# Peptides against a protein of PDB entry 3T6J: the designs that were tried, part 13

Target 1, 375 residues: chain A of PDB entry 3T6J
Amino acid sequence: PIVESYIGFIESYRDPFGSRGEFEGFVAVVNKAMSAKFERLVASAEQLLKELPWPPTFEKDKFLTPDFTSLDVLTFAGSGIPAGINIPNYDDLRQTEGFKNVSLGNVLAVAYATQREKLTFLEEDDKDLYILWKGPSFDVQVGLHELLGHGSGKLFVQDEKGAFNFDQETVINPETGEQIQSWYRSGETWDSKFSTIASSYEECRAESVGLYLCLHPQVLEIFGFEGADAEDVIYVNWLNMVRAGLLALEFYTPEAFNWRQAHMQARFVILRVLLEAGEGLVTITPTTGSDGRPDARVRLDRSKIRSVGKPALERFLRRLQVLKSTGDVAGGRALYEGYATVTDAPPECFLTLRDTVLLRKESRKLIVQPNTRLE
Target 2, 372 residues: chain A of PDB entry 3T6J as posed
Amino acid sequence: PIVESYIGFIESYRDPFGSRGEFEGFVAVVNKAMSAKFERLVASAEQLLKELPWPPTFEKDKFLTPDFTSLDVLTFAGSGIPAGINIPNYDDLRQTEGFKNVSLGNVLAVAYREKLTFLEEDDKDLYILWKGPSFDVQVGLHALLGHGSGKLFVQDEKGAFNFDQETVINPETGEQIQSWYRSGETWDSKFSTIASSYEECRAESVGLYLCLHPQVLEIFGFEGADAEDVIYVNWLNMVRAGLLALEFYTPEAFNWRQAHMQARFVILRVLLEAGEGLVTITPTTGSDGRPDARVRLDRSKIRSVGKPALERFLRRLQVLKSTGDVAGGRALYEGYATVTDAPPECFLTLRDTVLLRKESRKLIVQPNTRLE

## One batch from the design tools (peptide; made by RFdiffusion4, then SolubleMPNN)

Design b1_p8_7_s3 (from b1_p8_7, 5 letters changed)
Fold by OpenDDE base, seed 4:
Structure b1_p8_7_s3 (fold): chain B 375 residues (1-375), chain A 8 residues (1-8)
Amino acid sequence: as target 1 above (375 residues)
Amino acid sequence: MYGSFWFD
């Protein structure tokens, strides 16, 4: 077997300021079969990066072919086990030296353990489809999230000698139509500048990239989906995201006005973006469960994903990237915190929905350490 | 960075 491992102070999600890494490590075995799909994704990465909704000037100057491997985790030492990893976490290193991606395949397989009777907040007509395609859609989303989400975009930097990594005279901000007016100075990083919103903001960008690019036929083909299956995978991927945005309310603490999980905050933000798009794309309806207690249903109109959802996500994703690239903390915070705010304002009444989410909360799944042997 | 997708 091919064994991979890493160890160190790597992920900063537990630092309120996004700067200090938590010590973690894993030992895993390469899943060769699943890795082949990600290798095909890597082979298309340079072209797919061009499909992202920002000018090439906001993308990395030089494409650096990354590594992408599917791993079956034998042991994971840390406070949380991820489904995918992109490292290093430093944007400057990503754009100058490259990066590695891993999908934790046996963690993703937890999705296949979904029980229909415990599946909350979906219409009955969607449950079977969701169960069927949740796993495959996760493979697509994780691959895109890591490789083309975290692996995309450029930070504008002025180095210690005063040199810029972009042409100040010719590069135009696509949102303003003006020259670039802000950048990262020497010693400034994504995390140091954006601090309290950095982790969640970046996760939101990466998740948005996944949703946006999963609409591309080439992506679905790489993962082996065509025709009606491809459309179902797309639908379930988007449906899962909007459902996750509702579930995310569990991780909001109203009394402290804070979020306890960066990825879930990101998913809530995406839900808000897609709700704002309107036109019946996403609907959350409070209901009464069979037990007579509050419940809710999330509906996604699949026919409006491309016509309504994609344009809304495109605009939002471009704004995220532009603000990130330019180090515009004020603009970035205003945008992100605006969508991350949880109130009880109609029509959504998110604080009321949060009570429903908590009421319908299922027990957390346990991930059990596996064994492997030579037969 | 990493993503979490094993929630329900």
Scores: peptide ipSAE 0.194, ipTM 0.864, DockQ to the pose 0.480; fails the geometry check
Fold by OpenDDE base, seed 2:
Structure b1_p8_7_s3 (fold): chain B 375 residues (1-375), chain A 8 residues (1-8)
Amino acid sequence: as target 1 above (375 residues)
Amino acid sequence: MYGSFWFD
């Protein structure tokens, strides 16, 4: 078997300022069969990057072919085990040197083991479809999230010599119609500028890229889905994200007005964006469970994903990228924190929904370190 | 720094 490992101060999710890495490490075995799908995605990455909703001037100047491998984790030491990884965690290095992607396949497999009777917040008519396609849709989302989410976009930089990595005279901000007014100076990084929102903001961008690009037929073809199957994978991927946005409320602390998990905050933000789109795209309905206690149902109108959802996500995703590229912290914070606020305002009443989410909370799934055997 | 974490 092919063995991969990494060790060091890598992920900074536990640092409120996103700067200090947690010491972690893993040892994993390459899953050759699953890696083949991601290799096909890599082969199409340069073309798919052009489908993202920002001008080429806001994308990397040169495409650097990354590695993408599916791994079965034998051991993982850290505070949490991810489903996917993109490293290094510096945008400048990703832009100039390249990056590596991994999908932790056996971590994803644990998420697939959901019992129908325990599946919360979905309509009964969606449960079987959700169970059937959750795994495949998750593979698509993770692949897009890592490779084309974290692997996309350009930071505008002025170096220590005063030189710009973009043409100040010709590059136009698509949101303002004006020339670029802000950038990263020498020594400034994504994390140093955006600080407390940097991790969650970037996760939100990456998740949004996944939702946006999964609508492209070429993406589904790469993963082996066509026709009705492709449409079901798309639907379940979007449904899963909307459901995750509701589940995310578990990780909000009202008393401190803060989020305890960057990815969950990101998913809540996406839910808010899709709710704001209106037109019946997403509906969250409080209900009463069979036990007489509060419950809720999330409904996504699949017929409105392309007509309502995609345009809303496109606008939002473009704004995320433009604000990131230009280092506009004030604008970025205003946008992101606006969608990340949790109140009890109608019609959603998110604080009340949070009580429902907590009431219906299931025990966290655990991954036990496996053993290997000779056959 | 950037990894996908999913919680059901």
Scores: peptide ipSAE 0.100, ipTM 0.830, DockQ to the pose 0.636; fails the geometry check
Fold by OpenDDE base, seed 5:
Structure b1_p8_7_s3 (fold): chain B 375 residues (1-375), chain A 8 residues (1-8)
Amino acid sequence: as target 1 above (375 residues)
Amino acid sequence: MYGSFWFD
């Protein structure tokens, strides 16, 4: 088997300022079959990047072909095991030197082990479909999230010599219709500028890219889905995201007005965006469980994903990217924190829903190092 | 390194 490993100070999620890396490491074995799918995704990446909802001027000037490998993790040392990885974390390096992607396949498989009777917040009619397609949809989402999420977008930079990596006279901000008015100066980075929201904001962008591009037939074809299966994968991917947005409330601390997990905050933001889209796309309904205690149901109208969901996500995702590219921290923070705010305001009453989420919370799953053997 | 994390 092909063995891969890494070790070092890499992820900064535990740093409130998003700068200091946590020491982590893994040893894994290459899954050749799944890696082949990701290789096909990489082969299409340059074309798929053009499908993202921003002008080419806001995309990287040169596509640097990354590696993308699916790994079965033997051991992982850190605070949490990711489903996917994109490295390095520094956007400037990703633009100039390239990046690598990893999908942790057997970590994804752990997420598939949800028992139907324990599956919360879904309609009964969706549970079987969700269970069936959660895994495949995760493969799609993670692949897109890492490769085309984290791997996309340009930062406008003025270097130490005063030169710009964009044409100030011709590049237009698609949101304002004006010339570019802000950029990263020498020594400024994504993390240094956006600081406390940088990680969650970027995760939100990456997740949004996944949802947006999973609608593209070519993506689904790469992963081997066609016809009704492809549509079900799309539906379950979006359904999983909106459900995750509800589940995310577990990781909000009302007393501190603080989010404790960047990805969950991101998913909540996406939920808010899709709720704002209205038109019956997403509905969260408080209910009473069989035990007589509070419960809830999330509904996603699959027929409105393309007509309502996609346009809403498109606009939001473009705004995220434009604000990121231009280094507009004030605008970015206002946008992101606005959607990340948790109140008990009607109609959603998110703080009340949080109580329901906590009430229905399952015991934390433990991931145990697997054994290997020869066949 | 950015990681994607999922919860049930």
Scores: peptide ipSAE 0.122, ipTM 0.839, DockQ to the pose 0.621; fails the geometry check
Fold by OpenDDE base, seed 3:
Structure b1_p8_7_s3 (fold): chain B 375 residues (1-375), chain A 8 residues (1-8)
Amino acid sequence: as target 1 above (375 residues)
Amino acid sequence: MYGSFWFD
């Protein structure tokens, strides 16, 4: 078998300022069959990058073909095990040297074992479809999230010599219609500028890329889905995201106005964006469970994903990228914290919904690390 | 910014 590993100070999710990495390590075996799908995605990456909702001037100047491998994890030492990884975690290196993506396939497989009776917050009519396609939709989402989410976009930089990596005279900000007015100076990084929101903001961008690009027929084809199956995968992927946005409330601490998990905060932000789109795209309805206690239902109108959801996500995703590229911390913080704010304001009453989420919370699944043997 | 996908 092909063995891959890494070790060191890699991920900074536990640092409130996103600067200090947690010491972690893993040992994994390459899953050749699943890796082949991601190789096809890599082969289409340059073309798919052009489908993202920002001008080429806000994308990397030169496409650098990354690696993408599916891994079955044997051992993971750290505070949490991810479903996917994009490294290195430095935008400058990603932009100039390249990057590598991995999908932790057996971690994703654990998520597939959803029991119907324990599936919360979905309509009964969606449960069977959700169970059937949750796994496949996760593969699509993770692939897009890592490769085309974290692997996309350009930072505008002025180097130590005063040279710009963009043409100041010709590059136009698509949101303002004006020339670029802000950029990263020498020594400034994404994390150093955006600080407390950097990790969650970037995860939100990556998740949004996944939702946006999963609508592209070529993506579904790469993963082996056609016709009705492809549409079901899209639906379940979007449904999973809006459900996750509700579940995310578990990770909000009202007393501290603090989010405890970057990805969950990101998913809540996306939920807020899609709710704001209106037109019946997403509906969260408080209900009463069979036990007589509070419950809720999330409904996503499949017919409005492309007509309502996609345009809303497009606008939001473009704003995320433009603010990131230009180093506009004030604008970025205003945008992101606005959507990340949790109040009890109607009609959603998110603080009340949080109580419902906590009430319906199940015991956290334990991931047990496997052994492998040669037979 | 970091490129990890977590669901827990």
Scores: peptide ipSAE 0.086, ipTM 0.838, DockQ to the pose 0.733; fails the geometry check

Design b1_p8_7_s4 (from b1_p8_7, 5 letters changed)
Fold by OpenDDE base, seed 3:
Structure b1_p8_7_s4 (fold): chain B 375 residues (1-375), chain A 8 residues (1-8)
Amino acid sequence: as target 1 above (375 residues)
Amino acid sequence: MTGTYYFD
C-alpha cells in the first residue's frame, strides 16, 4: 500500500489570531479508487477555476496542478480530525509553488452512518434522500472545498521592492468599478491582516465554492453522477449545508459573542446568506416535537437553488474573494461579522433556535482509529 | 488548511 504522513506545526485553528500552528500528525493509506475521482477533478480544475465568480485578474496568474489523494487514516494525532486538508497554508506559496489536497475518506464514511430516527431538523420527506446521498454529496463538497476553494484566488501584493503582482492601471475591482485601492504589503499575510476572522472567513469561502461549483454538470459527471442522481446530490449537498448552518449554533457562545469552531461559523454565515436571498429558498420553522418540547424544521426549495440560491451565493462569494484579494480588512470584517452575528431578532430568532439545537443535540460520535493488515 | 470537520 501507498502510505502518506505528515507531522508538524500545521493548522492554526486553535490560535485566536490564526497564526500559530498546532502540532499534529497523521499516518494514512492511499485509497486508489477514490483518488481516481479526485484526479479527474484535478484534470478539470483549470477550466473549473474559470467558472468562479471573479475576474481572471483575481485568480492565480498561472495554474499549478496540485495533487489530490483520498486517504484512509490509520492514526491522527491532533485536537480534531478533518474531512479534508489543503496545504501549505500560506497563500503566497499556494499561488507561486502549488499545493496538495487530501480527502480523509474513512473519516467521511463515518459521517455517513446516520440513523434515520436520530436525524434532526429535516422534513420527513427529505430524510431518506438525505441518508442516501449525504455521503456522496459530501465527497463532492470536500473535493471542491479543498481543490477549488482553498486552491483558488489571488492575493494582490506589493513586494519589498515596490513591484506589484497586478497591473494597477488595468485591473478593476468588480464590486466598485474602480482601480485597486488596497493590497498586501511585504510581510503581510492573510492571517496577519484578517486575524480573528481569517480562518472562518476562508472556510466560508471554500464552502461557498463547493456549493457554487457543485451545480456545474461537469463536476457531478466527474464524481459519477448523472440525471436525477446528479440533481439529488446537488439538492442534498445544499440541504446539508443549510442544516449545518442551524446545527452550527451549538458552537456559538452568546456570553462571549464568539464562535468555537471556524467551519461551523462559516456554515452559519452561508445559511444567513441563503436566508437573506428570500423567495422561499430556505425556511426554518420552529415546531413542537413529539415529546412536546421545541423542535425545528429546515426546508430547502429544490426548484429555487439555481434561480435564487446560486445568484445570492455568487454575489456573496465574489465579495469574499475581492475583499480577500485586496486585503480590505475593514470591508471583510464588516461583511463577515455581519453575517456571523447571532441575535434573537425576528423572524429567525437564532438565539432561541440555539436553545432548540442544544435541546436536540445528540452525543458526538466516537472515532476509533483502525488497524490494517495484509491479506 | 484543514478542510471541513465532519458534522451530523
Scores: peptide ipSAE 0.070, ipTM 0.795, DockQ to the pose 0.624; fails the geometry check
Fold by OpenDDE base, seed 2:
Structure b1_p8_7_s4 (fold): chain B 375 residues (1-375), chain A 8 residues (1-8)
Amino acid sequence: as target 1 above (375 residues)
Amino acid sequence: MTGTYYFD
């Protein structure tokens, strides 16, 4: 078997400033069969990047073909085990040197296991569909999240010699209609500049890319879905995201006005964006469970994903990228923290919903290290 | 980036 490993101070999720890496390491075996589908995604990556909702001037100047491998993890040392990985964690290096993607296949397989009777916050009519397509939709989302989420976009930089990596005279900010007025200076990075919101903001961008691009027929075709199956995968992917946004409230600490998990904060932000779109796209309804205690239901109108959801996400995702590219911390913070704010304001009453989420909290899934054997 | 974490 082909063995892959990495070890070092890699991820900064536990650093409040998003800069200091936590010691992490894994040993994994390449799953050749599962890697094949991600290779097909890589083959289409250059074309799919053009489908993202920002001008080419805000995308990488040169496409660098990355690696994408599915891995079965034997051991993972760290604060948490991811479903996918994109490295290196430096945007400048991603632009100039390239990157590598991995999907932790056996981790995803464990996550796919869902018992219908324990599935919270979904309508009964959605549960069977959700269970059926959760796995396939996760494969799509993770692939897009890593490859085209983290692997997309350009940072505007002025180097130590005063040279720009963009044409100041011709590049226009699509949000303002004006020339570019801010950029990263020498020594400034995404994490150093955006600091406390950098990790969650980037995860939000990557998750949004996944939702946005999963609507593209070519993406679903790459993963082997067509017709009604493709539409079901799309629906379940979006449904999972809005549900995750509700579940995310577990990781908010009201007393400190802070989030304890970057990905969950990102998912809550996406939920807020889709709720703001209105028109009945997403509905969260407080209910009473069979036990007489508070419960809730999340409803996503399938027929409004493309007509209402996609345009809302497009605008939001473009704003995320433009603010990231230009190093506009003030604008980026205002946008992101605005959607990340948790209040008890009607109609959602998120703080009240948080109590419901905590009440209905499922047991944390544990991943136990596998073993190998000689055959 | 370690990408997507799921808490189901």
Scores: peptide ipSAE 0.046, ipTM 0.788, DockQ to the pose 0.596; fails the geometry check
Fold by OpenDDE base, seed 5:
Structure b1_p8_7_s4 (fold): chain B 375 residues (1-375), chain A 8 residues (1-8)
Amino acid sequence: as target 1 above (375 residues)
Amino acid sequence: MTGTYYFD
């Protein structure tokens, strides 16, 4: 088998300032069969990047073909095991040297092992569909998240010699209609500049890219879905995201007004964006469970994903990218923290919903290292 | 960057 590994101070999710890496490492085996889908995605990446909702001037100047592999993890050391990875974490290196993507296939498989009776916050009519397509939709989401999420977008930079990596006279900010007024100076990085919101903001951008691009028939075709199956995968992917946004409330600490998990914060933000879109796209309804205690249901109107959801996500995703590219920390923080704020204001009453989420919380699944054997 | 985390 082909063995891959990495080790070091890699991810900064546990650093409040997003700068210091946590020691992490894994040993994994390449899953050749699953890697084939991601290879096809890589082959289409350059074209798919053009489908993202920002001008080419806000995208990388040159496409660098990345590596993408599906891995079955044998050993993982760290505070949490991801479903996918995009490295290196330095945007300058991603832009100039390239990057590598991996999907942790057997980790995804563990996530798929949800029992129907334990599946919370979904309508009964959605449960079977959700169970059927959660895995496949998650493969799509992870692939897009890593390759075209983390792998997309340009940072506007002025180097130590005063040179810009963009044309100051011709590049226009699509949100303001004006020339670019801010950028990263020499020594400034995404993490150093956006600091406390950097990790979650970037995860939100990547997740949004996944939702946005999964609507493209070409993407679904790459993953082997056609017709009704493709539409079901799209639906379940979006449904999973809005559900995850509700579940995310577990990771909010009201007393400290902070989030304890960057990805979950990101998912909550996306939920807020899609709720703001209105028009019956997403509905969260408090209910009473069979046990007589509080419960809730998340409803996503399939017919409104493209008509309501996509435009809302497009606008939001473009704003995320523009603010990131221009190093506009004030604007970025205002936007992101606005959506990340958790209150008990009607109609959602998120703090009350949080109590419901905590009440319905199941024990965290344990991922157990497999044994290997020579034959 | 790591990808999606899943929590029950």
Scores: peptide ipSAE 0.048, ipTM 0.797, DockQ to the pose 0.529; fails the geometry check
Fold by OpenDDE base, seed 4:
Formats: structure tokens, sequence, C-alpha cells
Structure b1_p8_7_s4 (fold): chain B 375 residues (1-375), chain A 8 residues (1-8)
């Protein structure tokens, strides 16, 4: 078998300032069969990057073909087991030297294992569809998240010699219509500048890329979905995200006004963006369960994903990228923290919903090391 | 960066 591994101070999610990496490592075996779809995605990456809602001037100057492999994890040492990985975590290296992507296939399979009777916050009519397409939609989302999410965008930099990696005279900020007014100075990084919001902000950008690009027919085709199946995969992917945004409230600590998980905070932000879009796209309805206790239902109007959801996400995603590229910490923080706030304001009453989420929380899965064998 | 998904 082809064995892959990595080890070191890699992910900074547990650092409140997003700078210090947690020591982690894994050993995995390449899943050749599952890697084929991701290879096709890589083959289309250069073209798909052009579909992202920012000018080419905000994208990497040179496309560097990355690796993308599906892995079956034998052991993972760390505080959390990811579904996908994009490394290195340094944006400067990503844009100049390239990067590698992996999908942790057997970890995804664990996520797929949901019993219908334990599936919270969905309408009954959506449960079977959700169970059927959760796995496939996750493959799509993770692939896009890593390759075209984390793997996209350019940081504007002035080096130690005063040279810029962009043309100050011609590059225009698509949000303002003006020339670029801010950038990263020598020694400044994404994490050092955006600090407390850096990890979650970037995860939000990557998740948003996944939702946005999964609407593209070429993406669905790459993953082998056409017609009604493709539409179902899209629907379930978006439905999963809005549901995740509700579930995310578990990881918010009201007393400290902080989030304990970067990805969940990101998913909550996306939920807020899609709720803000209005027009009946997303509805969260408090209900009473069969046990007489509080419950809730998330509804996503499939017919409004493209007409309402996509434009809202497009605008938001573009803003995320522009603020990231220009190193506009003030603007980025204002935008992101605005969507990341959790209050009990109507109509959503998120703090009340949080109580419901906690009440309906299922016991966490026990993830154990797998065995592999020759037969 | 990693994509971590939790589901209840």
Amino acid sequence: as target 1 above (375 residues)
Amino acid sequence: MTGTYYFD
C-alpha cells in the first residue's frame, strides 16, 4: 500500500490568536479508487478558480497543480480528526510554492453513519434524502473546501525591499472601485494580522467556496452526478450546512462571548448570511418534540438556492476574499464578527435555540483506530 | 488547514 504521513505543529485552531500550532500527526493509506474523483477535480481546478467571485488579480498569479489524495487513516494523533486537509497553512507558501490536499475518506464515512431516528432538526420529508446524499455531498464539499477554498486567493504583499506582488496602478478593489490601499507588509501573515478571527474566517471562506462552486454543473459531473441526482446532492450539501450552522451553537459559550470551534463558528456565520438573504430561503422554526420538550426544524427552500442563496453567498464570499487579500483587518473583523454574534434577538432567538440544541445533543461518537488486512 | 465536521 501507499502510505502517507505527516507530523508536527500544524493546525492553530486551539490557539486563540491562531498562530501557535498544535502538535499532531497521522498515518494513512492511499485509497486509489476514491482518489480518482479528486484527481479529476484537480484537472479542472485552474478553470474552476475562474468561477470564484473575485477578479483574477485577487487569485494566485500562477496556477500550481496540487496533489489531492483520498486517505484511509490508520491513526490520527490530535485534538480533532479532520475530514480534509490543505497544507501548508502558510498562505505565502501556498501561492508561491503550492500545496497538497487530502480527503480523509474513512473519517468521512464515520460522519455518514447517522441513524434516522437520531437525526435532529430536519423535516421528516428531508431525512431520507439527507441520509442518502450526505456522504456524496460531503465528498463534494470537502474536495471544494480544500482544493478551491483553502487553495484559492492571493495575498497582496510588499516585500522587505519594498516591491509589490501586484500592480498598484491597475489592480482595482472590486468592492470599492478604487486602487488597492492596504496589503501585507514584510513579516506580516494572515494569522498575525487577523489573529483571533483568522482560523474561523478562513474556514468560513473555504466552506463558502464549497457551497458556491457545488452549484457548478462541471463540479457535479466530476463527482459523477447529473440530473436529479446532482440537484439532490446540491440540496443536501446546502441543507447540511444550514443545519450545521444551528448545531454550531453547541460550541458557543455565552458567558464568555466566544466560540470554541473555528469550523462551527464558520458554519454559523454562513447560516446567518443565508438567513439574511431572506425570501424564505432558510427557516428555523422552534417546535415541541414528541417528548414535550423543545425542538426545532430547519427548512431550506431548494428552489431558492440559486436565485436567493447563490447571490447572497457570492457577495459575502467576494467580500471575505477582498478583505483577506488586502489585509484589511478592521473591515474583515467588522464583517465577520458581525455575522458571528449570537444574541437572543428575534426572529431567530439564537440563544434560545442554543438551549434547544444542547437539549437535543446526541452522545459523541467514539472514533477508534481501524484495522487493515490483506485478503 | 483542516476541514473538521461534527454531526449529531
Scores: peptide ipSAE 0.047, ipTM 0.801, DockQ to the pose 0.475

